# Peptides against a protein of PDB entry 6NYY, part 61

Target 1, 212 residues: chain A of PDB entry 6NYY
Amino acid sequence: KHFEQAIERVIGGLEKKTQVLQPEEKKTVAYHEAGHAVAGWYLEHADPLLKVSIIPRGKGLGYAQYLPKEQYLYTKEQLLDRMCMTLGGRVSEEIFFGRITTGAQDDLRKVTQSAYAQIVQFGMNEKVGQISFDLPRQGDMVLEKPYSEATARLIDDEVRILINDAYKRTVALLTEKKADVEKVALLLLEKEVLDKNDMVELLGPRPFAEKS
Target 2, 212 residues: chain A of PDB entry 6NYY as posed
Amino acid sequence: KHFEQAIERVIGGLEKKTQVLQPEEKKTVAYHQAGHAVAGWYLEHADPLLKVSIIPRGKGLGYAQYLPKEQYLYTKEQLLDRMCMTLGGRVSEEIFFGRITTGAQDDLRKVTQSAYAQIVQFGMNEKVGQISFDLPRQGDMVLEKPYSEATARLIDDEVRILINDAYKRTVALLTEKKADVEKVALLLLEKEVLDKNDMVELLGPRPFAEKS

## One batch from the design tools (peptide; made by RFdiffusion4, then SolubleMPNN)

Design b2_p15_8_s4 (from b2_p15_8, 7 letters changed)
Fold by OpenDDE base, seed 2:
Structure b2_p15_8_s4 (fold): chain B 212 residues (1-212), chain A 15 residues (1-15)
Amino acid sequence: as target 1 above (212 residues)
Amino acid sequence: DTIEELRKMFSYSTY
């Protein structure tokens, strides 16, 4: 329990018990987190859900926590499924509400970072080619790019394509599993916190073997 | 380490 609480504080920050969300906002958070949870459940190369919460904290209104295995290599397929999982919240909002919120900013940042890394660090894009450049980190001085403006435009285009493909894949998945997203969201609104066992009870066992 | 950064990013989502 103490260890779990420590991790929760790292991920979400301190609980904000005084933060009162409007019912519609709380509903939005529940469906957003349900989108992450369900996407992670039904994507083979996503990590299994450990915990999902809609209790407001210092760093967010809700969170989903996964248990990633220690791994040093990622395939394109694995990275795609993780991108889809990360887009699950935004996609859920779009499917259920027909509108998007600012809440997915961190998810989109992560997806963007992953997409750029795949293309310019890991050489995973055929059009850009087998190249590897360091990406500027937050706070790094804007160094001169080691490639042409034409290459920069190509990178930007291919990043958008990759993210859009992940988005479309996630839309297809969560549309297929729309009823499951609804079930998870409704249960979140009731319990505020769900774990892996709650997900198994609600959705059945995860279709993929647990990655040890 | 980009891989470690990716792993950390995918370990959680915050809304």
Scores: peptide ipSAE 0.393, ipTM 0.903, DockQ to the pose 0.825
Fold by OpenDDE base, seed 5:
Structure b2_p15_8_s4 (fold): chain B 212 residues (1-212), chain A 15 residues (1-15)
Amino acid sequence: as target 1 above (212 residues)
Amino acid sequence: DTIEELRKMFSYSTY
């Protein structure tokens, strides 16, 4: 319990019991988190859900926590599934509400970072080719790019293509699993916190072997 | 380590 609480504080920050969301906002959070949870459940290369919560905290109105495995190598397919899982919240909002919110900012940042890394660090794009450049870190002084403006434009275009492909894949998945997203969202609105066991009870066993 | 950074990023989401 103490260890779990410590992790929750690191991920979500301190609980904000005074943060009262409007019912519609709370519903949006629940469906957003349900999107993450269900996407992670049905994507082979996503990590299994450990915990999902819609209790407001210092760092967010909700969060999903996954059990990370010790993995040192990623395939393109594995990275795609992780991108799709990360897009699950945004996609759920689109499917259920026909609108998107600013809440997916952190997810989009992560997806963007992963997409750029795949293309310019891992050489995973055929058009850009077998190249590897160090991406500037936040706060690094970027004096000069190691590639031309034309290459920069190509990279940007291919990043958009990759993210859009991940988005479309996620839309297809969560549309197929729409009823499951609804079930998870409704249970979240009731319990506010779900774990892996709740997901098994609700959706059945995860269709992939446990790697943890 | 880019791989470690990616691993950490995908270990959680916040809204």
Scores: peptide ipSAE 0.390, ipTM 0.903, DockQ to the pose 0.822
Fold by OpenDDE base, seed 4:
Structure b2_p15_8_s4 (fold): chain B 212 residues (1-212), chain A 15 residues (1-15)
Amino acid sequence: as target 1 above (212 residues)
Amino acid sequence: DTIEELRKMFSYSTY
């Protein structure tokens, strides 16, 4: 319990018990987090859900926490499923509300970073090729890109394609599992916090064996 | 380590 709370504080920050969300905002958060939870549940290479919460904290209005595996090598398929899980919140908002919010900013940042890493660091894109460059870090002087402007444009285009493919995959998944997303969202609105056991009770056992 | 950074990023989501 103490260890979990410590992790929660690192991830979400301190609880903001005085922060009152409007009912529609709370509903949006619930469906957003339900999207993450369900996407992670039904994607083979995603990590299993540990906890999901819609209690506002210093770093966010809600969060989902996953049990990370010790893994040193990632395949394209594994990275894609992780991207899809990360897009689950945004996709859920689109499916249920027909609108998107600013709440997915952190998710989009992560997806963007992952996509660029796949293309420019890991050489996982056929058009860009087997290249590896360091990504400029925030605060690094905009060093001259080690590649041409034409290559920069190609990278940008292929990043968008990769993210869009992940997005479409997530839309397909959460559309298929729409009823499950709604079940999770409604239960979140009731309990505010769900764990893996709640998910098993609601959705059944996760269809993928936990690789120890 | 880019891999460690990716692992951390995908270990959680915040809204």
Scores: peptide ipSAE 0.387, ipTM 0.903, DockQ to the pose 0.822
Fold by OpenDDE base, seed 3:
Structure b2_p15_8_s4 (fold): chain B 212 residues (1-212), chain A 15 residues (1-15)
Amino acid sequence: as target 1 above (212 residues)
Amino acid sequence: DTIEELRKMFSYSTY
């Protein structure tokens, strides 16, 4: 119990006991987090869900926590599933509410970073080719790009294509699993915190063996 | 490195 609380404080920060969300905002958070949870549940290369919460904390209104395996190599397929899981919240908002919120900002940042890394660092795009450049890190001096403006435009286009493909894949998945997203969201609104056991009880066992 | 950064990014989501 103390260990779990310590992890929650690290990931989410301290609970904001005085922060009261409007019912519609709380509902939005629940469906957003349910989208992440369900996407991660049904994507083979996503990490197993450990905990999902809609209790407001210092770092966010909700969170989903996963238990990543020790991994030093990622395939395109694995990275795609991670992108889809990360888009799950935004996609859930679109499916259930027909509108999107600012809440997905961190998710979109992560997806964007992953997409650029795949194309520019890992050479995983056929049109751009087998190239690898260092991406400027936050705080690094913006140096001149080691490629032409034509290449820059190509990279930008292929990043958009990759993200759009991940988005479409996530839409297809969560549309198919719409009832499961609803179940998770409703249970979140009731319990505010769910773990892996709650997900198993609600959805059945995850259809993929736990990778050690 | 980039792999460690990716691993950390995918370990959690915040709203």
Scores: peptide ipSAE 0.393, ipTM 0.902, DockQ to the pose 0.838

## One batch from the design tools (peptide; made by RFdiffusion4, then SolubleMPNN)

Design b2_p16_1_s1 (from b2_p16_1, 6 letters changed)
Fold by OpenDDE base, seed 4:
Structure b2_p16_1_s1 (fold): chain B 212 residues (1-212), chain A 16 residues (1-16)
Amino acid sequence: as target 1 above (212 residues)
Amino acid sequence: EPVLPDFSSSRIDPPP
């Protein structure tokens, strides 16, 4: 309990019990978080869901928590599935509401950072090649890029392709699992907080063996 | 700082 609360405070900040969302906003949050939860459930290389909440906190209107494995090496497949899981909220909003909100800002930041890291630092893109450049840190006035403008354009294009591929994969998945997203969202609106057991009861056991 | 973002959690940001 104390450890879980500490993690929740780090992720979401303090509970803002006084922040009353409008019913439509709360619905958007529920479907957004349901998208994350379901994407993580059905992606092989995603981390298993621990908890999902639509209770507003100081840093967020809702959140999902996962149990990452301690690993030092990441494959392209693992990074892709994590990107897809991270896009699950945005994709759910699009599928269910036909509109997108500002709620996915942190998710898109993470996806963008991951995509650039894969292409520019890890050499995981065939067109850009086996290169590794240090990405400018936030606040560093990078006056000079360590690569040409042509390479910059190529990087930008391949980042967009990678993110779009992850997005399309997530759209396909959550479209297939649309009924499951709906079930999770409706249960979130009822309970406000779900754990792994609630997900198992609702969706059945996660189809991937938890690598012990 | 790790090059990769923290994927252990996701959050929906409040409106700006």
Scores: peptide ipSAE 0.356, ipTM 0.884, DockQ to the pose 0.752
Fold by OpenDDE base, seed 2:
Structure b2_p16_1_s1 (fold): chain B 212 residues (1-212), chain A 16 residues (1-16)
Amino acid sequence: as target 1 above (212 residues)
Amino acid sequence: EPVLPDFSSSRIDPPP
């Protein structure tokens, strides 16, 4: 209990009991978080869902929490599935409402950062090649890029391709699992908080063995 | 700062 509460405070901040979302916004949050939860459930290399909440907090209107593995090496497949899971909220909004909201800003930031890191730091893109450059940190002076403007354009193009591919993969997955996303969203609207056991009861066991 | 973002959680940002 105390440990869970501490993590919740780090992720979401303090509960803002005074922030009452309108029913339509609450519905959007529920489907957004359901998208994350279901994407993580059915992606092999995604981390398993620990908790999902649509209770507004100081840092967010809702959140999903996963149990990450202690690992130091990441494959392209792992990074892709993490990107897809992170896009799950935005994709769910698109599928169910035919519109997108500002709620995915942090998700898109993470996806963008991951995509650039894969291409310019990890050398994971064939067109860009086996390169590794430091990305400017927030607050660092934009030093001259150690590559040409042509290379910069190529990087930007390949980042966009990677993100779009992850988005399409997530659309395909959540379209296939649309009924499951709806089940999770509806249960979230009822209970406001779901854990792994609730997900197992609702969707069945996660189809991928938990590699401890 | 880690090169990769923290994927252990996702959140919906509050309105600006």
Scores: peptide ipSAE 0.345, ipTM 0.880, DockQ to the pose 0.728
Fold by OpenDDE base, seed 3:
Structure b2_p16_1_s1 (fold): chain B 212 residues (1-212), chain A 16 residues (1-16)
Amino acid sequence: as target 1 above (212 residues)
Amino acid sequence: EPVLPDFSSSRIDPPP
């Protein structure tokens, strides 16, 4: 109990009991988080869900927490599934509401950062090739890009392609699992917090063997 | 700063 509360405080901050979301906003948060949860559940290389919450906290309106494996090396497939999981909230909003909100800003930032890193740091794109450049950090003087404008355009195009592919993959997955997303969202609206056991009860065991 | 973002958690951002 104390350990879980400590983790919740780190991830979400302090509960803002005074932050009453409008019912429609709370519904949006529930479906957003359900999208993350279900995407992570059915993506092989995604980290398993530990907890999902729609209780407003100082750092967010809701959150999903995963159990990351201690990994020093990431495959292209792992990074793609992590991108898809991260897009799960945005995709859920689109599927269920036909509109998108600002709630996915941090998710999109992470997806964007991951996509650029894959292409320009890890050499994971065939068109750009086996290259590795340091990404300008926020606040670094835009040092002259070590590549041409043509290469810059190619990078930008391939980043968009990668993100769009991840997005389409997530749309396909959450469309297939639409009923499961709704089940999770509805249960979130009831319980406000779900753990791995709640997910197993609701969806059945995760279809991927826990590589212990 | 890690090259890869932290995927251990996702958060829906508070209103701007």
Scores: peptide ipSAE 0.349, ipTM 0.881, DockQ to the pose 0.715
Fold by OpenDDE base, seed 5:
Structure b2_p16_1_s1 (fold): chain B 212 residues (1-212), chain A 16 residues (1-16)
Amino acid sequence: as target 1 above (212 residues)
Amino acid sequence: EPVLPDFSSSRIDPPP
């Protein structure tokens, strides 16, 4: 209990009981978080869901917490599934509401960072090739990029392709699992917090064996 | 800083 509360404080900040979300916003949060939860459930290389909450906190209106595997090496497929899981909230909003919100800002930042890293640091793109450049850190003097403007444009194009592919994959998945997303969202609206056991009760066992 | 973002959690950002 105390450890879980400490983690929740780190992830979400202090509980803001004073933030009364309008019913429509609370619904948006529930479906957004349900999108993350369901995407993570059905993606082989995504980390399993530990907890999902729609209780507003200092750092967020809702959150999903996953149990990360201690791994040092990531495959391209693993990184793609992580991107898809991270896009699950935005995709759920699009599928259910036909609109998108600002709620996915942190998710999109992570997806963008991962996509650039895959292309320019890990050499995971065939068009850009087997290259590795350090990305400028925030606050470092913009050192001249060690590649041409043409290469920069190619990188940007391939980043967009990668993100769009992840987005399309997520749309396909959550469209197939649309009823499951709705079940999770409705239960979130009732309980405000779900754990792994709640997900098993709703969706059945996760189809991928937990690597012990 | 890690090259990859932290995927261990996701958050819906509060309104601005």
Scores: peptide ipSAE 0.353, ipTM 0.883, DockQ to the pose 0.722

Design b2_p16_1_s2 (from b2_p16_1, 6 letters changed)
Fold by OpenDDE base, seed 4:
Structure b2_p16_1_s2 (fold): chain B 212 residues (1-212), chain A 16 residues (1-16)
Amino acid sequence: as target 1 above (212 residues)
Amino acid sequence: EPVLPDFSYSTIAPPP
């Protein structure tokens, strides 16, 4: 427990117990985090859920903590499932509230970065082809793009397609599992923090064998 | 070495 808490403080920052969210905002956070949790539960290549919380930490209003696998090589399918899990919060907000919030900003940043990396660094898009170039880092002078404007447009289009495909996959999944998202969200509003055991009690065992 | 858990997913407050 102390070790886990120490890790949480190092990675997530200090709990902001003084940050009181309005009830509607707290509800939004609960459903957002429930979306991540449930998406991760039912996606084969998602990392195993350790903890989900709606207690604010650092800049986060809530979080889902996962145990990453020691993996050096990622398949396209694995990256897609990770994108879907990352989109789970936004999708949950859309399904349950019919509106979206700024809460998914970091998620969308991560998804965007992953999509660009897949297309322009990993060569995982058939239309763009087997190319690899470094993405400009935030703050690097806009180096002349090593590709034409036509290629730039193609990349942008294919990034949007990839993200939209991941989004649609996540919508389909969380729509199918809507009742499970609701259960998790409601329990989060009650307990504020759920662990893997709580999820097993709510949803049953995760349908994928945890690689030991 | 134990793989450190990652806070991969967070609802983020907008910058002030």
Scores: peptide ipSAE 0.201, ipTM 0.799, DockQ to the pose 0.288
Fold by OpenDDE base, seed 2:
Structure b2_p16_1_s2 (fold): chain B 212 residues (1-212), chain A 16 residues (1-16)
Amino acid sequence: as target 1 above (212 residues)
Amino acid sequence: EPVLPDFSYSTIAPPP
């Protein structure tokens, strides 16, 4: 318990007990985090869920904590499922509220970064081909792109296609599992924090064997 | 080294 709390403080920041969300915002956060949790539960290559919380920490209003696999190599399928899990919050908001919020900003940043990396660093797109260019880091001078403007447009188009495909996949999944998302969200509103055992009790065992 | 859990999936408040 003390070790977990220490890790949570280091990674998530201090709990902001003073930040009282309005009931409607708290509901939005609960369904957002439930979307991440359920997407991760039913995606084969998603990391196992450890904890989901709607208690604000640092800049986060809620979070889903997972145990990353110790791996150095990622497949396209693994990266796609991670993108879908990352989109789970935004998709849940759309499905349940018919509106989207700014809450998914960091999720979309991560998805965007992953999509660009797949296409321009890992050579995972057939149209763009076997290329690998360094993406400008935050603060690096945008040096001249080593490719043409036509290639830049192609990259941007293929990034959008990849993200949209991941989004559609996530919509299909969470629509199918809509009742499960609602169960998780409602239980979050009651308990504020759920662990893996709570998820097993609510949804049953995760359908994918944990690769130990 | 213990793999630190990732908190990468969060609802974030907009910057003030």
Scores: peptide ipSAE 0.210, ipTM 0.780, DockQ to the pose 0.291
Fold by OpenDDE base, seed 3:
Structure b2_p16_1_s2 (fold): chain B 212 residues (1-212), chain A 16 residues (1-16)
Amino acid sequence: as target 1 above (212 residues)
Amino acid sequence: EPVLPDFSYSTIAPPP
């Protein structure tokens, strides 16, 4: 317990127990984090959930902690499931509240970066083809894109298609599992922190074998 | 090396 708390403090920062969210904001956070948790639970290639919390830490109002796999090679299918899990919070907000918040900003950044990487670095898009370009790093002079304006437009279009496909997949999943998202959200509002065992008690065992 | 837990899935407060 002390070791886990020490790791959480190092990675997530100190718990801001004094930061009192309005009840409606806390509810939004609970459903957002429940969306991530449930999406990760039912997506085969998502990382295993370790902990989900609605206690603010650092700049985060809530978080889900996962055990990353020791994996160096990712398939297109694996990257899609990771995108869906990352979109789980935004999708949950849409399903339950009919509105979206700024809470998903970091999630959308990650999804955007992943989508561009898949298309322009990993050659995973059939229309764009087997190409690989370095994405401009933060602070690098925007070197002229090594491709035409037509190719740039194609890339932008295919990025939107990929993200929209991931979004639709996540909507379908969390709509099917809507009752599970609500159960997790309600339990989060009660306990503020859930672990893997709480999730197993609530939803049953994760349907995918953990690769030992 | 202990695999550091990933906290990448968080609800972020808007900038002040």
Scores: peptide ipSAE 0.186, ipTM 0.792, DockQ to the pose 0.282
Fold by OpenDDE base, seed 5:
Structure b2_p16_1_s2 (fold): chain B 212 residues (1-212), chain A 16 residues (1-16)
Amino acid sequence: as target 1 above (212 residues)
Amino acid sequence: EPVLPDFSYSTIAPPP
C-alpha cells in the first residue's frame, strides 16, 4: 500500500482533492479513462492495466496506470496497439458524446511523437523508406532538415495516415466493446478508482496471457 | 538512449 501510493505520487503527482469537477466533466473523464482501460484490455500488445482513476492528480483529471514490460525492441504491430490504447480516451469521448475535448492533449502528443518516430527514426514506413533522422529536441536550434521539403511533406502525410489508421482501429474496437466501456465508466463514477481485479470482474480475464 | 514512447494516459485539464 505505501509503495503503491509512493509510485502514484511520483507518476501522477499529488491528489488535488480541492479540484471539484462538474458532474458532466466528471462523466467525460470517466468515459475517457474507460476508453483507455478497455482498449488496453483487448489489445494484445498493450501494457496490462494496473489501475484506472478519475481522481484528479497533478495536471491530470484522470489517469490509467499500466505495468510496462521491460522491452527494448518494439515491432510495428506493438507500436500500433500502443497508439490505439493511447487514442482510447479520445475515441470513447467521440463514441459516447459525439464531441471531443481538450482532455486528450497529452495522448495526442504521445501519438504524434510515436508516429513521427516510426517513420523518421525507425524506418517503418515503406513510402518514406529505410531512413533514420534525429528528431529535433525542444530547444535545439532547428538545424536544416537533412531532407527536402518534398520529403518533409511526404513524412507529414504518412504520419497523418498512420495516426488515422490507429484511430480507425480504435473506433472499431471500442464500438465493438461499447457495452464494456459503459460498464467501466459507470463503475468509475461509483468507485472513482478501479484496479485489475475490478476489471476482471467486469470484463472477465484479459484475453492475453500476462507474460510472467 | 532510445526515447521509448512513454505512454502515460491522463485526461489533462486545459491550462487556466
Scores: peptide ipSAE 0.124, ipTM 0.720, DockQ to the pose 0.583; fails the geometry check

Design b2_p16_1_s3 (from b2_p16_1 with S1P N3V M12I A13D)
Fold by OpenDDE base, seed 3:
Structure b2_p16_1_s3 (fold): chain B 212 residues (1-212), chain A 16 residues (1-16)
Amino acid sequence: as target 1 above (212 residues)
Amino acid sequence: PPVLPDFSSASIDPPP
C-alpha cells in the first residue's frame, strides 16, 4: 500500500480531488484508458500493465502505467507494439464513440517521435534505408537537413505509413477485443483504479509469459 | 543512447 502510493505520487502526482469530470468526460477517459490497457495486454512486445486509473492526477485525466523492462536495445517489433499500445486510447475513442478528442495529444506526440526516430535514426525503414541522422531537438535551429527535399518527402511519407500501420493494427486488435475494452472501461467507471490482478480477474491471464 | 519517448505510461491529456 505505501509503496504503491509512493509510485502513484511519482508518476501521477497528487490526486486532484477537486477536478470533477463530467460524466461524459469520465466515460471518455475510462474508454481511452481501457484502450491503452487492453492494447498493452494483448500485444506481445508491450510492457506489462501495472495499473490503470481514471482518477485525475497532476496533468493527466487518467493513465495506464506499465513496467518497462530494463533494456538498451529495442527491436522494430517492440517499437511497433509500443506505438500500438500508445494509440490504444485514441483507437478506443474512435471505436466506441465514433469521435476523437484532444486527449490523445501526448500519445500522438510520442508515436510521432518514435516513428521519426525509427526511420531517421535507427534505419528501420527499407525505403529510406540504413540512415541515421540526429533529429533536431526541440528548440534547436532546424539546421539544414543533411538530406534532400526528396528524401524529406520520403521520410514524411514513410512516417505516415508507419503510424497508419500501427493505427490499423491497433484498430484491428481493439475491434477484436472490443468486449474486453468495454469490460475494463465499465470496471474503471466503478472502481476508478485497476491493477494487474483486476485485469487478470476480468480478462484472464495475459497471453504472453512474463519473461523472467 | 537514443532518446526514446517514455512508454512507461500512457495518459489522456486534460483539455487545453
Scores: peptide ipSAE 0.277, ipTM 0.851, DockQ to the pose 0.780
Fold by OpenDDE base, seed 5:
Structure b2_p16_1_s3 (fold): chain B 212 residues (1-212), chain A 16 residues (1-16)
Amino acid sequence: as target 1 above (212 residues)
Amino acid sequence: PPVLPDFSSASIDPPP
């Protein structure tokens, strides 16, 4: 209990008891978080879900918390599944509401940063090739790019392709698992907080063996 | 370690 609360404080911040969401917004949050939760559940290389909540906290209106593996090396497949999991909220909104909200801003930032890092830092794109450049940090006056404008265009194109591929993969997954997303969302609207055990009761055991 | 975004949590942002 105390440990979980401490983790919740670190991830979510303090409960914003003053933020009263309208029922429709609360519904949007529930389906958004259900999308994250279900995507993480059914993606092999995603981290296991620990908790999902639609209680507004300092950092957001809701959150899904995962237990990351302590690892220093990431595969391309792992990074892709992390991107897909991160897109799960946006994709869920699209599937269930036919509209998107501003709620995915942080998710999209993470996805964008990951995509650029994969292409320009980790050399994970065949077209761009085995290159590694430092990404400009926020506030660095990048006066000169260490690559041509043609390479810049190629990078931009391949980033878009990678993100779109992750998005399509997430759409396919959450469309297949649409009923599961609905179940999670509805249960979130009832309980506001779900843990791993609630997810197991609702969806069955995660199909990927948790490497204990 | 690679400088990657924190994927340990996903959240829905409040409106601006």
Scores: peptide ipSAE 0.278, ipTM 0.851, DockQ to the pose 0.774
Fold by OpenDDE base, seed 1:
Structure b2_p16_1_s3 (fold): chain B 212 residues (1-212), chain A 16 residues (1-16)
Amino acid sequence: as target 1 above (212 residues)
Amino acid sequence: PPVLPDFSSASIDPPP
């Protein structure tokens, strides 16, 4: 309990009980968070879901919290599934509402940063090749790129391809699991907070063995 | 360690 509350405060900040969302906005939040939760549930290399909440906090209107493994090495497959999980909210909005909101801004930032890191830091793209450049840190003078404009265009194109592939994978998954996303969203609207046990009761056991 | 985004949580951004 105390550890979970501490993590919740770090992730979401303090609960903003005074922030009353309109019913339609609360519905959007519920389906967005349900998309994250269900994507993480059915992606093999995603971290297990710990908690999902639609209670507004300092950092967001809702959140899905995962229990990351203590790992120092990430595979390309792990990074892809993490991208898909992170796109789950945006994809859920598209599937259920036929519209997208500004709510996915931080998710898209994370996906974008991960995609660039995979291509220009980790050498995980065949067309760009086995390269590793330091990404400019926030506040560093944008030094001249150590590569040509042709390489810059190639990087930008391959980043878009990678993100689009992750997006399409997430659309396919959440379309297949559409009924599960709806079940989670409806239960969120009722309970506002779900834990791993609620998800097991609703969806059954996660199909991937928890690598202890 | 590689500087990766924090994937421990996903959130919907509050209105500005």
Scores: peptide ipSAE 0.274, ipTM 0.848, DockQ to the pose 0.759
Fold by OpenDDE base, seed 2:
Structure b2_p16_1_s3 (fold): chain B 212 residues (1-212), chain A 16 residues (1-16)
Amino acid sequence: as target 1 above (212 residues)
Amino acid sequence: PPVLPDFSSASIDPPP
């Protein structure tokens, strides 16, 4: 209990009991978080879901919490599935509401950072090739890029392709699992918080064995 | 080591 509360405080901040969301906003949050939860559930290289919540906290209106494996090396496939999981909220909003909200800002930031890192730090793109450059940190002067403007344009194009591919993959997945996203969203609207056991009861066991 | 984004959580942000 105390440990879980401490983790929740670190991830979400303090519960803002005073933030009353309108019913429509609460519904949007529920479907957004359900998208994250279901994407993570059905992606092989996504981390196991621990908790999903639509209780507003200091840093967010809702969250999905995962248990990452302690790993130092990441594959391209793992990074792709993590991107898809991270896009799950935005994709769910599009599928269910036909509109998108500002709620995916941090998700898109993470996806963007991951995509650039894959291409310019990890050499995971065939067109850009086996290159590795340090990305400017927040607050560092944008030093002259060690590559041409043509290479910069290529990087930007390949980043967009990678993100779009992840987005399309997530759309396909959550469209296939649309009924499951709805089940999770509806149960979130009822319980506000779901754990892994609730997800197992609702969806069945996760189809991928948790490699301990 | 390269700083990967924290994928341990996904959240919906409040409006700015």
Scores: peptide ipSAE 0.273, ipTM 0.849, DockQ to the pose 0.784

